# Peptides against a protein of PDB entry 3ESW: the designs that were tried, part 234

Target 1, 322 residues: chain A of PDB entry 3ESW
Amino acid sequence: NNIDFDSIAKMLLIKYKDFILSKFKKAAPVENIRFQNLVHTNQFAQGVLGQSQHLCTVYDNPSWHSIVLETLDLDLIYKNVDKEFAKDGHAEGENIYTDYLVKELLRYFKQDFFKWCNKPDCNHCGQNTSENMTPLGSQGPNGEESKFNCGTVEIYKCNRCGNITRFPRYNDPIKLLETRKGRCGEWCNLFTLILKSFGLDVRYVWNREDHVWCEYFSNFLNRWVHVDSCEQSFDQPYIYSINWNKKMSYCIAFGKDGVVDVSKRYILQNELPRDQIKEEDLKFLCQFITKRLRYSLNDDEIYQLACRDEQEQIELIRGKTQ

## One batch from the design tools (peptide; made by RFdiffusion4, then SolubleMPNN)

Design b2_p27_3_s1
Fold by OpenDDE base, seed 2:
Structure b2_p27_3_s1 (fold): chain B 322 residues (1-322), chain A 27 residues (1-27)
Amino acid sequence: as target 1 above (322 residues)
Amino acid sequence: SEEEERKKKLEEIAKELQKKIEELEKE
């Protein structure tokens, strides 16, 4: 019997595609009940859901993308990208250009555009006066600050002039294009929008232990790449666990097409107890949210994303990014 | 022959796909 291997391979591919697509159909009533019970009974699950409702969609704003592109020095950025690409990129093909772009955006953002703000400068004394600032605590936003999605304002007193300086923690990334200062939250928020404005596939990574960063999908590397704007870091997921010796429990990635537990990429040592949710419930939660985010996609888009998800899961299990 | 290499490659793909389906059916 001449086994038509071509026919068998085609049948298996069809069956596999249909099987994958079947998993992304509308959730069964039992899954909806499980989801509702989980988010109502588990605070961590509720937090992940709440973050997904914001982070998975907020950056998909064409108006914001236009404002970003109009605000950045694109001539400088592309000049630098072209310069670096001309040195080494021709050997690796056109897909590497995007990696050079992200690396330049990291450089530009940290060196030329945005500022780290541990303490604000005194509004009265001017530049380089942060050393004179004493924290008094935090309060709610005023009427002006409230226009820019501000949840908290840090209050500082100048030891030199006695005046009060406000440091509003804006969550509006468009306001951050004006203020051009912040901590990890502001850095990651605006940098996520910047990357999205270049049409990149980007995820916002939340770490429970008070850090945040990005991932972008490199077409050249064919994987999700760690990107930290604060550190000007590209493809260095080990920096937290190894270089910082940071203890961590959860890293959750939020993107337009899914929510993924990426803890295995970043938690290489010093793992804290994962006691906030059962592992099976977290897996279920991320999958359930991901399914919902994909409900409007066509079968080919769903299939391509599912293939990408599988590759990522294999990567995370094998530790290949080490 | 190029045809034998193609058959081997298709057999490998078929085995990998079958394994993936079985793994996913257990979940």
Scores: peptide ipSAE 0.014, ipTM 0.402, DockQ to the pose 0.675
Fold by OpenDDE base, seed 5:
Structure b2_p27_3_s1 (fold): chain B 322 residues (1-322), chain A 27 residues (1-27)
Amino acid sequence: as target 1 above (322 residues)
Amino acid sequence: SEEEERKKKLEEIAKELQKKIEELEKE
């Protein structure tokens, strides 16, 4: 009896697809109740939900993408990418081009475009005067600052001239294209938008211990890749735990297609207590939000994303065994 | 039918694999 392997394979694929698709169907009433109870009773869950409502969708703005592309020196960027690709990229195939692009964007952003701002320069004394600045505290935005999604303004006094300088912490990434300065929050916010403007799959990673970075889905590497604009870092998830010896409890990735606990990728040592939520409840929360984000996708898109999710989970499990 | 029985077996295998993945995620 010639085992029709092709028929078996097709049947397996159909049943597997149906099984996966069944998980992404409308949530059962019990799951909705569990979700509502969780976000109303657990502050950490409420925070994750609140962040997802912003971070998962805010960067999917075609008008913002156009403004970004008009603001960047695309000729310089593509010239540099083409130059690096011409050296070694042809041997690895066309998919590596996007990795070269992300690496150049990291270089361009840190070296040519954006600045780290520990303290602002004095508005009166001019450039390179930050050493003379004394923090006075923080306050709410004024009427002009409020136009650009500003939650807080840091206030500094110049020790030389006595004038006050305001450092508004803008959350509007389009305003950051003008100001071109900030800390990890502003860096990650604008850089996430920049990557999205090139049509890339990007996630915003929030760390509970006051840091933020990106992940990019590399078609060449066929996985999510760590990207930190502040550090000009590509594929170095170990830098926080190992190089900085940073203690961390949670790393949560927010993208258009899902919310994922990526703590296992970044927390390699010195893990802090994960006491903010039960592990099962966090897993449920991320899956539930992810399911909602995918409600409008077709069956093929849902299946492809589910396959990607499974590969990521396998990667995260194997990474602990190395 | 033999085909329906095969389909049920495949669904069982898929459920077992999913359960194993979920168990491995908890470790």
Scores: peptide ipSAE 0.006, ipTM 0.388, DockQ to the pose 0.071
Fold by OpenDDE base, seed 1:
Order: C-alpha cells, then sequence, then structure tokens
Structure b2_p27_3_s1 (fold): chain B 322 residues (1-322), chain A 27 residues (1-27)
C-alpha cells in the first residue's frame, strides 16, 4: 500500500489549522462572564481594557495618515533611506528597505522634527529660557486647550519676568504635529501615528513604570522589533533593564490585531512584583481582547496572525531576542 | 529512498505539530 505521505501531511496541516482557528472562535458565554467579572473586580484589568479601546484602533485613521504624510519632509526621508540602503549594498529587497525607513524615521523625528520638553520656554522671554522656569503644579485645560484632547496642563512661572507659561499635555497627535514638543507620552503617541502612516504594522508599548515606546513588525527580521523614538533606538529592548537599570513590572503592547504581554522582552533584570493581577487572568485578558480585535478577519488572516503570535511566544520564552 | 525521505518529513511535521499543540495546551 503506497502510503501517500504528501496527502497525510496535508491532512495533518489542515487539522492543525482547524485547531488553531478553533481558539479564535467567538467567546463562549463562560468566557464573557469571566471577562466581565475580571474587568469589574480588577483595576489593572480595567486599565488594560480602557487602553486597548483607544490604542488598538485610534491610529488606524486614514485622514490622520494623510495629514502626517503631508507634514513630513518625505523627500528628505526617502533620500536618506536610499542613501543608507545603497551604502550597505544589500540585495535583500524591499523587506530590508523598510527597516532602513524606520531607522531614518527615528533619526528624522529626533534630530529634525520633534523636541524634548522637560520645561517649556517662557512665552514672554522667548527661546532657551526653560532654565528660568519653576513648576507651580498642574491644572485642567482651558477652553482652547480642551479642543485637542488635553487632560492636564503643567503650569510654570518664569523666575526672570514673573509671567506664567502653560505646558498643555496634548493627546491629539495632530496637534503634536504643530507643537512639535513633549515627553515620552507625546513622542510615542505621534511617532506611533507616523509609523502607521507609512502602512507599517506597529504596536504601542505601555510600561507601568512611566515609560512608553513602539514595536514594529519587521518583515525582514520576521519578528517584532523594539522602537523607541525618544532614544532613536531600533532593536534594543535591553536599554531599559540593562542600560538604565530600570525596575519594571509590566510591559503591555497594544496593536490593531491584539494585546500582548511583552514584559519578557524588556524586563531582563530588576523585576518588580507583578501583584496587580494574577498571571492567568492577565493572559486570559490579553487573549480575550485579541480575539475580539480579530472577529472580523477571515480564517487565513487569523491563521497567519496566530502563527506570528506563536513565534513571538517562542521567542519570548527562549529569550532569543538580543 | 524517496519514500524514506517522505516518511522522515512526515515524522518531522508530526513532531512539530505535536510540540505546537502541547505548547498551546499549556497556554
Amino acid sequence: as target 1 above (322 residues)
Amino acid sequence: SEEEERKKKLEEIAKELQKKIEELEKE
């Protein structure tokens, strides 16, 4: 009996695909109850859900993408990408070109486009006067500031002229294209939108210990790549734990296709207690939100994403990232 | 033989699938 091994292999692959797809079916009533109870009883879970409702979808705005592309110096960006690509003499094609694009966007954003603002300059005294600014605290936005999704305004007094300067913490990334200044929140918010505007697969990473960054899915490297606009950093997930000696408890990635605990990629030492939620409940929460984000996708899209997720989990367990 | 190569390939696929299933069942 000539065993058709090819047919058997195909059947096994079909069964495996069906098994994977079965994990992404509509949540059972019991899972919905568990989810509702979790977000009702656990503040951290509620926070993750709230962030997912915004961060997973807000950057998928074609109007915003157009505004971004119209605002950036695309000629300069592509000129620099082409130049760097040509230097390395790579024949690897279009996939590696995208890595060069992200690296140039990091350079362009930090060096040419956006500014770090520890303290604002005095509105009366002009540029390079931030050293004279004393913080007075924070307050709510005024009527004008409220138009741009502003929750908090930092207030500063100039020690030289005595005038008050307002530093609104805008959450509208389109307003940030105008203001071109901020801290890690504003940097990551706008830079996430910039990467999305180039059609890239991007996640927003929230760290509980007051930092935020991006991940980009590199088709060349076939994995998620750490991207920090503040640091002009590409593929350096170790910078927080090792270089900064930062203590961290949670890193959660938010993307259009899912929510993922990426703590293992970034927390390499000095781990803080993970006491905000049970590990099983966090895993369940991320999976549940991810399922919901994928409900409209077809079976092939779901399967491809599930394969990518599996590879990421293997990477995170094996510590194979740099 | 070509048949032995196909058998080895099938065994490799089966092992990989089994490992993936076990990994997913532990999740």
Scores: peptide ipSAE 0.015, ipTM 0.420, DockQ to the pose 0.435
Fold by OpenDDE base, seed 3:
Structure b2_p27_3_s1 (fold): chain B 322 residues (1-322), chain A 27 residues (1-27)
Amino acid sequence: as target 1 above (322 residues)
Amino acid sequence: SEEEERKKKLEEIAKELQKKIEELEKE
């Protein structure tokens, strides 16, 4: 009785695929009711939904990708990537090239392209005058600033010349290609777009405790990789909890194909109370939004993404970056 | 039939695998 193990394995895989696909069918009426009630009654859930409506889709703009690629020094970037890849990458396989690309983009962005702006320089006194700037508060955007998705403008007075300098907090990443300065929000916003412009799978990670970063899906490592443009950091999810000793409660990743609670990847110690939503409701919310984002995908795409999701969940449970 | 028994065993294995996966998804 030669048990055709191959036939059994194939049948199991088919049944498993069908089961996985069944989870991504149109939401049942009861799920829709639960979702609606959750987002109407829970402020945190409403916030996650609101962020998903923007962050999951905004970076999938081909016109923006073209503008980014036209703005960056691609010759320098690829020269550096090719140089590092030629040393070690051929021995490790072709899929590692994207890891070298992301590492070079981190270097290029921090060292050559973008600047940290705690306080702006004085518009009158010129460069390196931020030390002379006193914050006066924040106000709404003017008519020009409003063109670039600006919600808040920080106002500073120069102690030297007395002039007022405006620091608009632009949310338009194309405007950030011009201004080339900001804090974690501007850094992450533009860097997320940059990574997307190279055709990479990228998520925007929102931390409730006022930080933001990216995740990149490495085909070489076969997992989501922490990427922080502010820190020029690749695959160092521990930097916040351990190196900074930061207290955190929630880290939520937003991508075109899903919304995922990635708190377990980043909150390794100093966990703050997770009291904003029930854990079951947060899990449901993320799954529901993810399901909705995948409604237009075919069965093979849904299955591949579901397998990736399962691998990520296993990783998050085990606390081991595989 | 031997085919029906095979089908039943495969359904049981699939159910067990599904349960294990669901358990792993809940942890």
Scores: peptide ipSAE 0.009, ipTM 0.389, DockQ to the pose 0.113; fails the geometry check

Design b2_p27_3_s2
Fold by OpenDDE base, seed 2:
Structure b2_p27_3_s2 (fold): chain B 322 residues (1-322), chain A 27 residues (1-27)
Amino acid sequence: as target 1 above (322 residues)
Amino acid sequence: ALEEERKKKLEEIAKMLQEKIDKLEKE
């Protein structure tokens, strides 16, 4: 009896697909109760939920994508991408072009477009006057600043002229296209939108220890790739733990299709206590939110995403970048 | 050669599926 291995393989694949799809069906009442209790009783869980409600959906705005593409020097960007692709990319196939695009966007954003702002320049004295600025503290936004999703305004006094300069911490990424300055939060916020505007699969990574960055899904590498706009960094997840010797406890990735604990990718040494939530509860929380984000997707989309999730989990466990 | 490669791929898939099933049955 020639075991029809092809038939068995097909049957196993069907059963596996059905099994995966079954996990993404509507949550059982018990899961909903567990979720509600967790979010109500655990502040960290509430924070993750709150972030997911914003970060998982805010960048999926076609109007914003249009504004971004109209604002960037696309001719320069594509010229540079084409130039780098022409050197080395032809041998690796068409999928590598997107990696070159992301690398150029990192270059363009840091070198040509956006500015790091530790202290603002004095509005009265002009450019290169940040050295004269003394922080006075923070306050709420004024009426104009409030139009651009501003929660906090840093206040600075110029030691030279005595005038006050406001540095509003805008969360509206469209306003950041105008201001073109900020810290890690503003950098990551706008850069996430930029990557999304090119139709890329992007996640926003939140680190509990006051840093944020992106992940991009490379079709060439077939994995999530670390992307830090502040550092002009591509595929260097080790920079925080190793190069900076940063101590970290949690890294959570937020995307349109899921919320994932990516701590294992970035926390390579100097791990801080993970005492904010039970590991089981965090796993449950991320899975539950991810399930909700996928409720409207079809079976094929759910299956494809589940395959990606599994590959990522294998990567995170093995510590092997495939 | 092609049959052996197909067999190896099927064995890898079967192993991966079994490991997944075993993990899921333990949860």
Scores: peptide ipSAE 0.007, ipTM 0.386, DockQ to the pose 0.365; fails the geometry check
Fold by OpenDDE base, seed 4:
Structure b2_p27_3_s2 (fold): chain B 322 residues (1-322), chain A 27 residues (1-27)
Amino acid sequence: as target 1 above (322 residues)
Amino acid sequence: ALEEERKKKLEEIAKMLQEKIDKLEKE
């Protein structure tokens, strides 16, 4: 009996697709109850939910993408991308071009576009005067600052001229295109938008231990790639745990298509206690939010994303960046 | 050649399924 291997393979693929799709069906009443109870009883869960409501959708703004692309020196960027791409002997049309683009965007952003701001320059004394600035504390935004989603304003006094300089912590990434300065929050916020403006699949990664970065889905590497704009880092998830010896407990990635605990990618050593939520509850929470984000997608889109998710989870378990 | 390709596809599926099982067992 000639085993029709093709028919068996097709049948298995169909059954598998159906099985995967079944997991993304509308949440059962019991799951909704579990979710509601979790977010009402666990502060960490509530925080993850709150972040997901913002970070998963805020960057999907076509108007913002246009403003970004109009603001960046695209001629310089693409010139440099083309140069490095050609230098490595790649042919046009290879998926690897996008990796070169992201690497150039990292370079451009850090070297040419954005500035790290430990302390602001004195508004009166001008450039390179941050050394003369003494922190006085933080206050709420004024009427002008409030227009740009400013939560807090750091206040500094110039030791030279005595004038006060305000450093608003803007959360509006379009305002950051103007200000061109910030810390890890502003860097990651604007850089996430920049990557999204090029039509890339990007996640915002929140670390509980006061750092934030991005992940980009490389079609060439067929995986999520660590991207840190502050560090000009591409595919170096180990930098925090190994290079910095940073102690970390949670890294959560927020994207349009899901919320994922990516702690296993970044927490390679010096793990802090994961005591904010039960592991099972965190897994459930991320899956539940992810399902909600995918409710409008068709079966093929859901299936493709589920395959991507499974591959990522295998990667995270194996500890091998494929 | 066609049977060998079919066999390879089945092996790939089996591998993928096993990886998923292994994942579920480790979770």
Scores: peptide ipSAE 0.017, ipTM 0.438, DockQ to the pose 0.235; fails the geometry check
Fold by OpenDDE base, seed 3:
Structure b2_p27_3_s2 (fold): chain B 322 residues (1-322), chain A 27 residues (1-27)
Amino acid sequence: as target 1 above (322 residues)
Amino acid sequence: ALEEERKKKLEEIAKMLQEKIDKLEKE
């Protein structure tokens, strides 16, 4: 009796698919109660939920994508991508082109487009005058600044001319296309939108220890890839814990299809206490939010995303990001 | 009977694989 291995394999795949899909069914009443209790009793959980409500959806705006593509020098970008792809990319197949695109966008953004702003230049004295600026503190936005989702304005006095310069911390990424300056928050915010505008799968990574970056899903590498616009970094998740010797406790990735604790990718040493939430509760929270984000997806989409999630979890355990 | 037994074995294998994945996720 020839064991029909193909039939057995097909049955296994069907059963596995059904099992995976069963996890993404509507949450049971007990899970909803657990979720509600968690977000009401744990401040960290409430923060993660609040961030997910913004970061998981805000960048999926076609109007913003159009504005971005109209603002960037696409001719320069694609010229550079094509040039680098022509050297080595043809041997690796078409999927590597997107990796070259992301690398060029990192270069273009840091070198040609956006500026780091530790302190603003004096509005009166002009360019390269930030050295003369003394911080006076922070205040709320004025009527004009409030139009661009500004929560805080840093105030600086020029030591030369005595004039006050305002540095509004804009959260509107479209305003950042105009201002073209900021710190890690503004850099990551606008760069996340830029990557999304090219139709890429992108996550926003929040680190509790005051840094933020992106992840891009590479079809060539078949995994999530670390992307930091501030550092012009591609696939270097170790830079924070090893190169910077940064102490970190939590790294949470926010995307349209899920919320994932990616701490294991980035916290390779100098781990701070993870005391803000129980590990089981954080895992539950991320899974619960992810499940909600996928409620409108079909079974095939859910299954494909679940396969990606499983592969990512295996990667994070094995330390095989490299 | 054979299909039910196959179904049970497949469910057991799926459960075992998931438990292994879940254990790997906890390590």
Scores: peptide ipSAE 0.008, ipTM 0.409, DockQ to the pose 0.074
Fold by OpenDDE base, seed 5:
Structure b2_p27_3_s2 (fold): chain B 322 residues (1-322), chain A 27 residues (1-27)
Amino acid sequence: as target 1 above (322 residues)
Amino acid sequence: ALEEERKKKLEEIAKMLQEKIDKLEKE
């Protein structure tokens, strides 16, 4: 009896697909109760949910994408990408072009476009006067600043002229295209939007220990790739734990298609206690939010994303054994 | 009947594999 291995393989694939799809069907009543109880009783879970409601959807704005593309020097960017691709890329296939694009965007953003701001320059004394600025504290936004999703304004006094300079912490990424300055929050916020404007799959990574960065899904590498605009870093997830010797507890990635605990990619040493939530509850929370984000997707899209999720989980498990 | 029985066996294998995966994820 010739075992029709092809027929068995097809049946297994169909059953596997059906099984995967069954996981993304409407949540059972018991799961909804568990979710509601978790977000009402656990502050960390509530924080993750709150962030997901903003970060998973805010960057999917076609109007913002158009404004970004109109603001960037696309001729310079593509000229540089084409130049680097012509040197090395032809042998590696067309998918590597996107990796060159992300690397050029990192260069362009840090070198040509955006600035780091520890202290603002004095509005009266002009450029290169930040050394004369003394922090007085923080306050709420004024009527103009509040138009650009500003929660906090840092106040500085100039030691030279005595005038006050305001440094509003804008959360509106379109305003950041104008101001072109900030810290890790502003850098990551605008850079996430920039990557999304090129049609890329991007996640915003939140670290509990006061840092933020991006992940980009590389079709060439067939995985999520670490991207830090502040550091002009591509595929260097180790920089925080090893190079900075940073202690960390949680890294959570927020994208349009899911919320994922990516702590295992970045926390390589000096792990802080993960005491904010039970590991099982965090896994449940991320899966539950991810399931909700995928409710409008078709069966093929759900299946493809589930395959990516499985590959990522395998990668994250193997990385601990190297 | 034979196709249904094969279908049931494959479902059992899939369940066993999932249980093994779930155990490996807990270790």
Scores: peptide ipSAE 0.006, ipTM 0.382, DockQ to the pose 0.068

